# Ledger of designs, part 65: peptides against a protein of PDB entry 6DSZ

Target 1, 361 residues: chain A of PDB entry 6DSZ
Amino acid sequence: NYVVTAQKPTAVNGCVTGHFTSAEDLNLLIAKNTRLEIYVVTAEGLRPVKEVGMYGKIAVMELFRPKGESKDLLFILTAKYNACILEYKQSGESIDIITRAHGNVQDRIGRPSETGIIGIIDPECRMIGLRLYDGLFKVIPLDRDNKELKAFNIRLEELHVIDVKFLYGCQAPTICFVYQDPQGRHVKTYEVSLREKEFNKGPWKQENVEAEASMVIAVPEPFGGAIIIGQESITYHNGDKYLAIAPPIIKQSTIVCHNRVDPNGSRYLLGDMEGRLFMLLLEKEEQMDGTVTLKDLRVELLGETSIAECLTYLDNGVVFVGSRLGDSQLVKLNVDSNEQGSYVVAMETFTNLGPIVDMCV

## One batch from the design tools (peptide; made by RFdiffusion4, then SolubleMPNN)

Design b1_p12_3_s1 (from b1_p12_3, 4 letters changed)
Fold by OpenDDE base, seed 2:
Structure b1_p12_3_s1 (fold): chain B 361 residues (1-361), chain A 12 residues (1-12)
Amino acid sequence: as target 1 above (361 residues)
Amino acid sequence: SRLEEALRELES
């Protein structure tokens, strides 16, 4: 009986930050294939709290806080389309991860999208949106008392969705997405009607964006709108204002991940395929009427890290770099650059042992 | 620089 001690997966395929263990604790949650690792962020570093085995590879992991909840809940979707909402409960020293709701959201009919599973949550926690199949947008209404996650599909005319997010500050849940058609890539918005189970026309669209536009970032209020990231350009649109930059530095390597640094959406971290870490800055202009508008966009190179699959800003200039291809890192952003012009210092490195080849011996 | 200002704000 060779007890093959199954090595724990080390490659990171997702990470999120929020207040999962309590309202006061800052957590880092890391997805490593079928494993969820939960940490508390402390002044001394990451404190492990719990590891949880999932019944499949984690494909989506998002924290959200419904109205009336004191702490964040965790939405997980697996690659086999098992969905759950998890809650952390602690009673003294006893720690439990409670399933608040679950369901299987697989469709019998549909072409799985080539770009994989996308899962998003409305900022007002009205619904979860899923892009699982081409030409379909799946909606899971968020009802407090529903232990069974029920979903319905809305048909998308746009068959090739590249990325999708919910926008902030919308009366109705509104998605913004990049899609490709024979004419190129475009950005479109739709309002999602839960009542009618259909799309309504969204507030704006932007036709003929950059051919390699790959990511949508929903920007919080007061700016609102979205950032569209391409290979050569970064653009902002909120229905009233359009702004584009084309910094030469981003053309060198494809940006593959992003994370918001602050709640107001003034700063973002960007990671590219070469492991370069950037800061995207939104410069504000305050109008005489007290309205805040976007004045400019700026991209600055911070330094180099492991190739990020995911990024999470923690606190006090500390960033977690989740890597699938290399070692994950905890890094510090410094005010002053080093001799090489880098603002990044590695604080801790987490060895990636590579893919667990299940050698069925 | 604007970057240094932005980074300084992270420590506050």
Scores: peptide ipSAE 0.474, ipTM 0.934, DockQ to the pose 0.939
Fold by OpenDDE base, seed 4:
Structure b1_p12_3_s1 (fold): chain B 361 residues (1-361), chain A 12 residues (1-12)
Amino acid sequence: as target 1 above (361 residues)
Amino acid sequence: SRLEEALRELES
């Protein structure tokens, strides 16, 4: 019996940064198929803490901090629709990943969406939203005492959702999504009523966005609203303010991932299909009444990395580039460009051995 | 540049 030690997956399909191990620790969590890797970010680099085998391929991985929690909890959804909320517990040298809640959120009816599974968490931790099937939005209410994740569906009139996020600063949980209909792509918002289990009219909509609008970024306060990323344009809308830019540089390759650099949403990292790394900058304008509004959007080319499946800003200009197609990297953003005009320096490279060929022998 | 300023803020 040759125990072929199954080669550990190396392709990264998700990453997230937060405070999972403690309130003070900065963590990098990496999803590699069924494997979750947990690191502590240190001045010396990534320190491995624990590796966890999941019951399926990780499709969604999000950190969130409910009110009264000292550290982040981890929501995971697998490709087989198994959901769990995980907590890190350490007692001396003993490390346990505790399942606080779990459930299967699969529906017997519905067409799985072509754009795959989308999972989002309300910034105020009122609910988890899932786009699993066309024409349905699944809601998991977040309750501290529930060990069983219960979900319900709300019908979406918009059958072809491209991307969806919860907005910040909303009295009720509010989603913003890009959808496609025969007339093109559009952005719409809905409020989610937990009580009535229905959608209410959201604060704004934007019809006829760019045909290739593919990503929604929810922008924190003070700006609020959302950024819509397309092939040719980047737009911002918050109900009161609209801005659009069409930098020629982004037209060269499709932006495929993003990550927020700072809590106030002033900067984002963008990665494209050519491995180019950009910074999206939100320029603020302070009004006479003390309100902060968005003045302008700017995109700057930082340099080149591996083709990112996911990006995560860590600290001190260090970025984790999670790659599915190539080697993952830790890169440093420098203030000064090199001779080639790049602000990116590779610090560490993590070899991607490619897909585990399940040789069914 | 505005970029350099933004990058400098990451080191602070």
Scores: peptide ipSAE 0.485, ipTM 0.936, DockQ to the pose 0.941
Fold by OpenDDE base, seed 3:
Structure b1_p12_3_s1 (fold): chain B 361 residues (1-361), chain A 12 residues (1-12)
Amino acid sequence: as target 1 above (361 residues)
Amino acid sequence: SRLEEALRELES
């Protein structure tokens, strides 16, 4: 009996930071194919708490905190469209991951989108949105008493959605998305009516964005709105304010991931296909009426890391770089640059042994 | 620099 010790997956395909184990603990959650690793972030580094096997490759992993919850819940969607909401529960030394809700959200009809699965959560935790199929937006209402995740589809006129996010500060759940049509790429918003199960007109749109616009970042209040990232440009729009920058440095390689540093959305980390790490800075202008508006956008090169599949800011200038192609890293952002002009120092490296081909026999 | 100021704000 060759106990083939199934080599644990090492390639990272997702990471999130939040308060999953408790309200006070800062956690790093790492998705490695079918495995979820849970760490507590400490001054000494990452402390492993639990590893969980999932019933499929993790495609979406998001933390969210519904009203009245003391800690974050975890939404997971697998590549086979199994959805669950997980809770961490500890009783003394006993650690349990509880499934609060689950469901399969696969449709019998629909073309799977070429850009893969997108899963997003409304900042007010009213719903989960899923772009699984072309021309459909799936909604999972978040209800505390529902152990079975129920979903419905809303038809999208826009067949080729590139990226989608929920906006902040909206009375109704509002999505912002980049889509492509024969005329180019555009940004549009829709309000999502749970009651009517339809889209209503959103607050704004931006036609004819950059041809390679690929990512939407929803910006928290007080700025609100969204950032659109392309190959050549980064743009901001909130319905009232539009601002675009075209820093030459981003033309060298495609930005592929991002993570918010500040709760107010003043700073973001950006990673490109060459492993360059950037900081995107939102410069504020305070108006006489106390409103905060965006004055400028700035991109700064921090340094070089492994090619990030995902980024997550932890605390105290520490960033986890989740890599699929290379070794994952914990890196420190320093105030002073080194001799090479880098603000990035590798603290820890996690060897990537390559993708485990799950031969489902 | 503005970057150094931004990075300093990350340190607790």
Scores: peptide ipSAE 0.472, ipTM 0.934, DockQ to the pose 0.859
Fold by OpenDDE base, seed 5:
Structure b1_p12_3_s1 (fold): chain B 361 residues (1-361), chain A 12 residues (1-12)
Amino acid sequence: as target 1 above (361 residues)
Amino acid sequence: SRLEEALRELES
């Protein structure tokens, strides 16, 4: 009986940064299949705090801070549709991960979407949205007093949602999504009514976007709106302003992940399938009335990393590159390029042992 | 460059 000590999973399938352990601590949370690793970001590097086993593969992992909470809460959804909201509690040396709420959000009827599970949280923490099945948008209202995560479905006319986000600065929770129909890919917005459990018309739409438009980035205020990432183009729309760029450099490989650097959405990291790391820059223009508008979009090549499954900016130009296919990395963004023109330096590498093929002997 | 300026702001 070779007890193959099941090696801990090393492939990263998600990462997030926030203030989970305390209001003051900056944390990196890493999802590795069924395991959640919690680190504190320090000047000396990543300090491990806790590892948590989950009852299933982590499919969604998002930090959020409801009004009146001093630190972030963690939403997790597993591939088997178990949802929970977790809180970190420490009393002296005792560390507890408390389940604030939980529920199973699986539907008895529905076609699982080909693009997998999407989970999003309203920036004002009014609801969680889930795209689990084609033609359905699941809503979990966020109520502090409810230990049971109750969900309801809203029917989507758009059957093939590619990506979806909640927008910032909306009076009502508003989603922006890329969808495909027989005529191509389009962007649409809906307001989500919790009261009526239905969609209302959103503030804007953009029909006939790039055929390979694959990602939506919700942009915080003051810009608002969304960025749409395609194979050949990057577009911005907020209902009033539209901008599009088609930098040749992004045509070489598909952008597969992104992360916001600045709280105001002025800079984003982009990772492609070749492990190239880019900076997307939003150039502002200040109007005479004090309003800030988007002047231009720029994409700059930073360098090369492991192929990112997820990216998260930490602090001081440090980025965690979560990789599923290769080694995860902690990298530093330098002001000056090296001899090869790269602004990226690997600080630490985390060996990925790959999928442990359970050879059932 | 504009990139270098943007990167410098990350260290502040």
Scores: peptide ipSAE 0.485, ipTM 0.936, DockQ to the pose 0.902

Design b1_p12_3_s2 (from b1_p12_3, 5 letters changed)
Fold by OpenDDE base, seed 2:
Structure b1_p12_3_s2 (fold): chain B 361 residues (1-361), chain A 12 residues (1-12)
Amino acid sequence: as target 1 above (361 residues)
Amino acid sequence: DRLKKALEELES
């Protein structure tokens, strides 16, 4: 009986930060294939709290806080379309991960999208949106008392969605997405009607964006709107204002992940396929009427890390770099650059042992 | 330096 001690997966395929264990604790949650690792962020580093086995590869992992909840809940979708909402409960020393709701959201009919599963949550926690199949947008209404996650589909005319997010500050849940058609790539918005189970016309669109536009970032208020990241350009649009930059430095490698540094959306971290870490800066202009508008966008190179699959800003200039291809890192952003012009210092490295090849011996 | 300011704000 060879007890093959199944090596725990080490490759990171997702990470999120929020207040999952308590309202006060800052957590880092790391997805490693079928494993969820939960940490508390402390001044001394990452403190492990719990590891949880999932019933499949984690494809989506998002924290959200419904109205009236004291702490964040965790939405997970697996690659086999099992969805759950998880809650952390602690009673003394006893730690439990409670399933608040669950469901299977697989459709019998549909072409799985080539770009994989996208899962998003409305900032006001009205719904979860899922792009699982071409030409379909799946909606899971968020109802507090519903233990069964029920979903419905809305048909998308746009068959090739590249990325999608919910916008902030919208009366109705509103998605913003990049899609491709024979004429190129475009950005469009739709309002999502839960009542009618249909799309309504969104507040704005931007036709003929950059051909390699690949990512949508929803920007919080007061700016609102979205950032569209391409290979050569970064653009902002909120329906009233458009701004574009084309910094030569981003053309060298494709930006593959992002994370918001602060709640107001003034700063973002960007990671590219070469492991370069950037800061995207939104410069504000305060109008005489107290309105805040975007004045400018700026990208600054911070340094180099492992190739990020996911990034999360923690606190005090500390960033977790989740890597699938290399070692994950905890890094510090410094105010002053080193001799090489880098603002990044590795604090801790987490060895990636590579893919667990299930050698069925 | 806008970057320096942005980085300083992370420590506050």
Scores: peptide ipSAE 0.477, ipTM 0.934, DockQ to the pose 0.899
Fold by OpenDDE base, seed 1:
Parts: C-alpha cells; structure tokens; sequence
Structure b1_p12_3_s2 (fold): chain B 361 residues (1-361), chain A 12 residues (1-12)
C-alpha cells in the first residue's frame, strides 16, 4: 500500500503578519489553498509552529485585535462562505487552534462578484465587512460573547465594487471603495451604521478616477485617508488633501499587491505582475500646529522577486513574498544597492510545485 | 537620499 502522501499545497494565496501565537511573538501566517501555516519570525529565520487544515479554500485571512485582547485573533473566510474567528492557545507543548466564533455567510440570492470575495476589518474592530455579491455589503458585528457569527446585508447602490477598505480614524466605521459605472471608475465613502443597519454619507468622494484604478489602501493616522492605485497613477485623498503621481515605471506592469511596512503608513511595498518590488513612500510635512500632512508621494524600485500574490513585511527589512505562480521567497531589503541597482537579496526560496488539483477521479 | 533613509530605518 503506497500511501501516496498527498502533496501539500505550495502555491501561496494569502499571507499576514502579526502577533497570533502570543503578544510578544511575531508571526507569519501563510494560506496555501485549504492549508494554514503558522510561523514564528526569529533572528534565525522562520520557525514552523503549526499547520491547520481548513474545510475549504481560504479566501480571506486577516489578523485583528479587539479591545482587551492580549494577542491577535484570526478571521478566515473560505470560498464556500464559511467564516470563523480563530485563537491560538498553547499549554506547554500542546497547541490548539480554538474557534471562538463561526458561521456561514452565504446568501441565497445574489450575484457573486466577478472580482471575487473581499473581506475587511474595521481598524477599531467594530465590524467585519464583506463584499461577496454585487449590490450588497455584508456586515458581521464583532461581539466578544457571540460564538455565532451573525451577518446582515446593507444594500449598496454601486453594483460593481472593485476594491474596498475601512478607513482609519473615523468616529463611525467608514468604508472607502472604488467602483465602476457606465461613466467610469469612482471613489466613494460610506459610514456604516450598526444600529440602523444602513449607510450614511461618508466624509468624501472622488468621481472620475483613473479608468484602471484597482486597489484601495487605507492609510493610518496621522495622514488618514486612502491611496488609490491604478495602472498609470497613484493618488492620495483624505477629504482635505488630494495628491497624484504618475511615475512611468508603474505603467510597465500592473501593481497587483501591497503591504504596509510601518504602523504610521509612511511606507508600503508594492508588487507588480513582472515580480518587481517597489516602495511607496509618503513624505510628511509637519505643520506649526503639530498636525502632519502629506507632502509628496514617491515610488522607488527596490528590485525583483517572484511574482507576488501577497506581500508582508516582517521585521528588520525582511519581507515575505507569497507567490502563486512561482516560488515564494524570504527577501532582505538592503540599505545599499548591488551592482545591478537592486536592494533585494533572496534569503530563502520555497519551491512551488503547483496547485494540487484535486482530480476527483 | 530618501530611499536610503527609509531603508536605514528598517534596520534600527
């Protein structure tokens, strides 16, 4: 009996960094189809801690820390709309992944969105938002005592949402999204009322953005607002300030993923379809009143990696490049460029053997 | 160099 050990999935479809195993540990979590891998980031590299099989393909994976929690919790949504909130517990050598809450958030009626599932968490952990279907925004209120994830829908007039995020620094949960209508692509904001289960007018909007605007990045305080990434341009808007750049270098290949490098949102990593890694820099201007405003945006080419499906900054200039199409990598960002002008050095490469096609024979 | 400064801050 050759136990053909089913080859574990190697293609990465998501990654996140946070403090999941403890308050002190820095973790890298990697989604590989139905498999979740948990690592501790150490000075010596990635230490594997646990692997978890999920009952479906992971579509959303986000860490969040509700008020009063000592460490991050993990939200997972599968492609079959099974949602759960997971907690890591360790007692001696015994490691358990505890399901704090779960639920199925599938709707009986709705057109699945062409851009797939989007899941976002309010920075203040008031709710989870889901764009699953056109014309609907699903809300999961975050309540500590609720073991059953209950969701409700809010009707969204904008049928073709491209991307959506929660904004930072808002009194009420506020979403910012790019949507498409017959006139083009636009950016809009809505406040989400949990009490009334409706949208209220958001703080700002921007009509007629770039036709290929594809990603929203919510920027933390002190800047606030959002970055909109297109094919030709990167724009910032916070309601008071607008700034746009059109660096020729980003026109060569489509930006497909991003990750925040630092908590204050001054730096982001960007990955494109050619495996180029960029740093987006937000230049600050300190006002006489102590307020910080955005002075400028800059994009700098760092080097080349595998084509990223996801990026996550770890620590000390180390970045995990999660790849679906190629080998995933652990890379180091150097202060000085090499002879080729690259600031990127591969530290470790993780072979991608391709997707496990469950051929139900 | 703003990039150099940004990268130096990652090693600190």
Amino acid sequence: as target 1 above (361 residues)
Amino acid sequence: DRLKKALEELES
Scores: peptide ipSAE 0.484, ipTM 0.935, DockQ to the pose 0.889
Fold by OpenDDE base, seed 4:
Structure b1_p12_3_s2 (fold): chain B 361 residues (1-361), chain A 12 residues (1-12)
Amino acid sequence: as target 1 above (361 residues)
Amino acid sequence: DRLKKALEELES
């Protein structure tokens, strides 16, 4: 019996940064198929803490901090619709990943969406939202005492949701999504009523966005609103302010991932299909009344990396580039460009051995 | 240079 030690997956399909192991620790969590890797970010680099085998391929991985929690909890949804909320517990040298809640959120009816599984968490931790099937938005209310994740569906009139996020700074949980209909792509918002289990009219909509609008970024306060990323344009809308840019440089390759650099949403990293790394800059304008508004958007080319499946800003200009197609990297953003005009320096490379060919022998 | 400033803020 050759126990073929199954080669550990190396392709990264998700990454997230937060405070999972403690309130003080900065963690990098990496999803590699069914495997979750947990690191502590240190001045010396990534320190491995624990690796966890999941019950399926990780489709969604998000950190969130409910009110009264000292550290982040981890929400995971698998491709087989198993959901869990995980907590890190350490007692001396003993490390446990505790399942605080779990459930299966699969529906017997519905067409799985072509754009795959989308999972989002309300910034105020009121609910988890899931786009699993066309025409349905699944809600998991977040309750501290529930060990069983219960979900309900709200019908979406918009059958072809491209991307969806919860907005920040909303009295009620509010989603913003890009959808496609026969007339093109549009952005719409809905408030989610937990009590009535229905959508209410959201604060704004934007009809006829760019035909290839593919990503929604929810922008934190003070700006609020959302950024919509397309093939040719990047737009911002918050109900009161609209801005659009069409930098020629982004037209060369499709932006496929993003990550917020700072809590106030002033900077984002963008990765495209050619491995180009960009910074999206939100320029603020302070009004006479002390309100902060968006003045302008700017995109700057930082350099080239592996083709990112996911990006995560760590600290001190260090970025983790999670790659599915190539080697994952730790890169440093420098203040000054090199002779080639790049601000990116590779610090560490993690070899991707490619897909585990399940040789059914 | 706005980019330079933005990058400088990452090191702080």
Scores: peptide ipSAE 0.484, ipTM 0.934, DockQ to the pose 0.933
Fold by OpenDDE base, seed 3:
Structure b1_p12_3_s2 (fold): chain B 361 residues (1-361), chain A 12 residues (1-12)
Amino acid sequence: as target 1 above (361 residues)
Amino acid sequence: DRLKKALEELES
């Protein structure tokens, strides 16, 4: 009996930071194919707490905190469309991951989108949105008493959605998305009516964005709105303010991931296909009426890391670089650059042994 | 230097 010790997956396909184990603990959650690793972030580094096997490849992993919850819950969607909401529960030394809700959200009809699965959560925790199929937006209402995740579809006129996010500060859940049509790429917004199960007109749109616009970042209040990232440009729009930059440095390689550093959305980390790490800075202007508006956008090169599949800021200038193609890293952002002009120092490297080919025998 | 300030603000 060769106990093939199934080599644990090492390639990272997702990471999130939040307060999952408690309200006070800062956690790093790492998705490695079917495995979820849970760490506590400490001054000494990452302390492993729990590893969980999932029933499929993790496609979406998002932390969220419904009103009245003391800590974050975890939403997971697998590549086979199994959805669950997980809670961490500790009783003394006993650690349990509790499934609060679950469901299969697969449709019998629909073309799976070529850009893969997108899962997003409304900042006010009213719903989960899923782009699984072309021309459909799936909504999972978040209800505390529902152990079974129920979903419904809303038809999208826009068949080729590139990326989608929920906006902040909206009375109704509002999505912002980049889509492609024969005329190019565009940005549009829709309000989502849970009651009527339909889209209403959103607050704004931006036609004819950059042809390679690929990512939407929802910006928290006080700025609000969204950042649109392309190959050549980064743009901001909130319905009232539009601003675009075209820093030459981003033309060298495609930005592929991002993570918010500040709760107010003043700073973001950006990673490109060459492993370059950038900081996107939002400069604020305070108006006489107390409103905060975006004055400027700036991109700064921090240094080089492994090619990031995902990025997450932890604390105290420490960033986790989740890599699928290379080794994952903990890196420190320093105030002063080194001799090479880099602000990035690798603190820890996690060897990637490559993808486990699940040979289903 | 905005970057320096931004990085300083990350240090607790």
Scores: peptide ipSAE 0.475, ipTM 0.933, DockQ to the pose 0.850

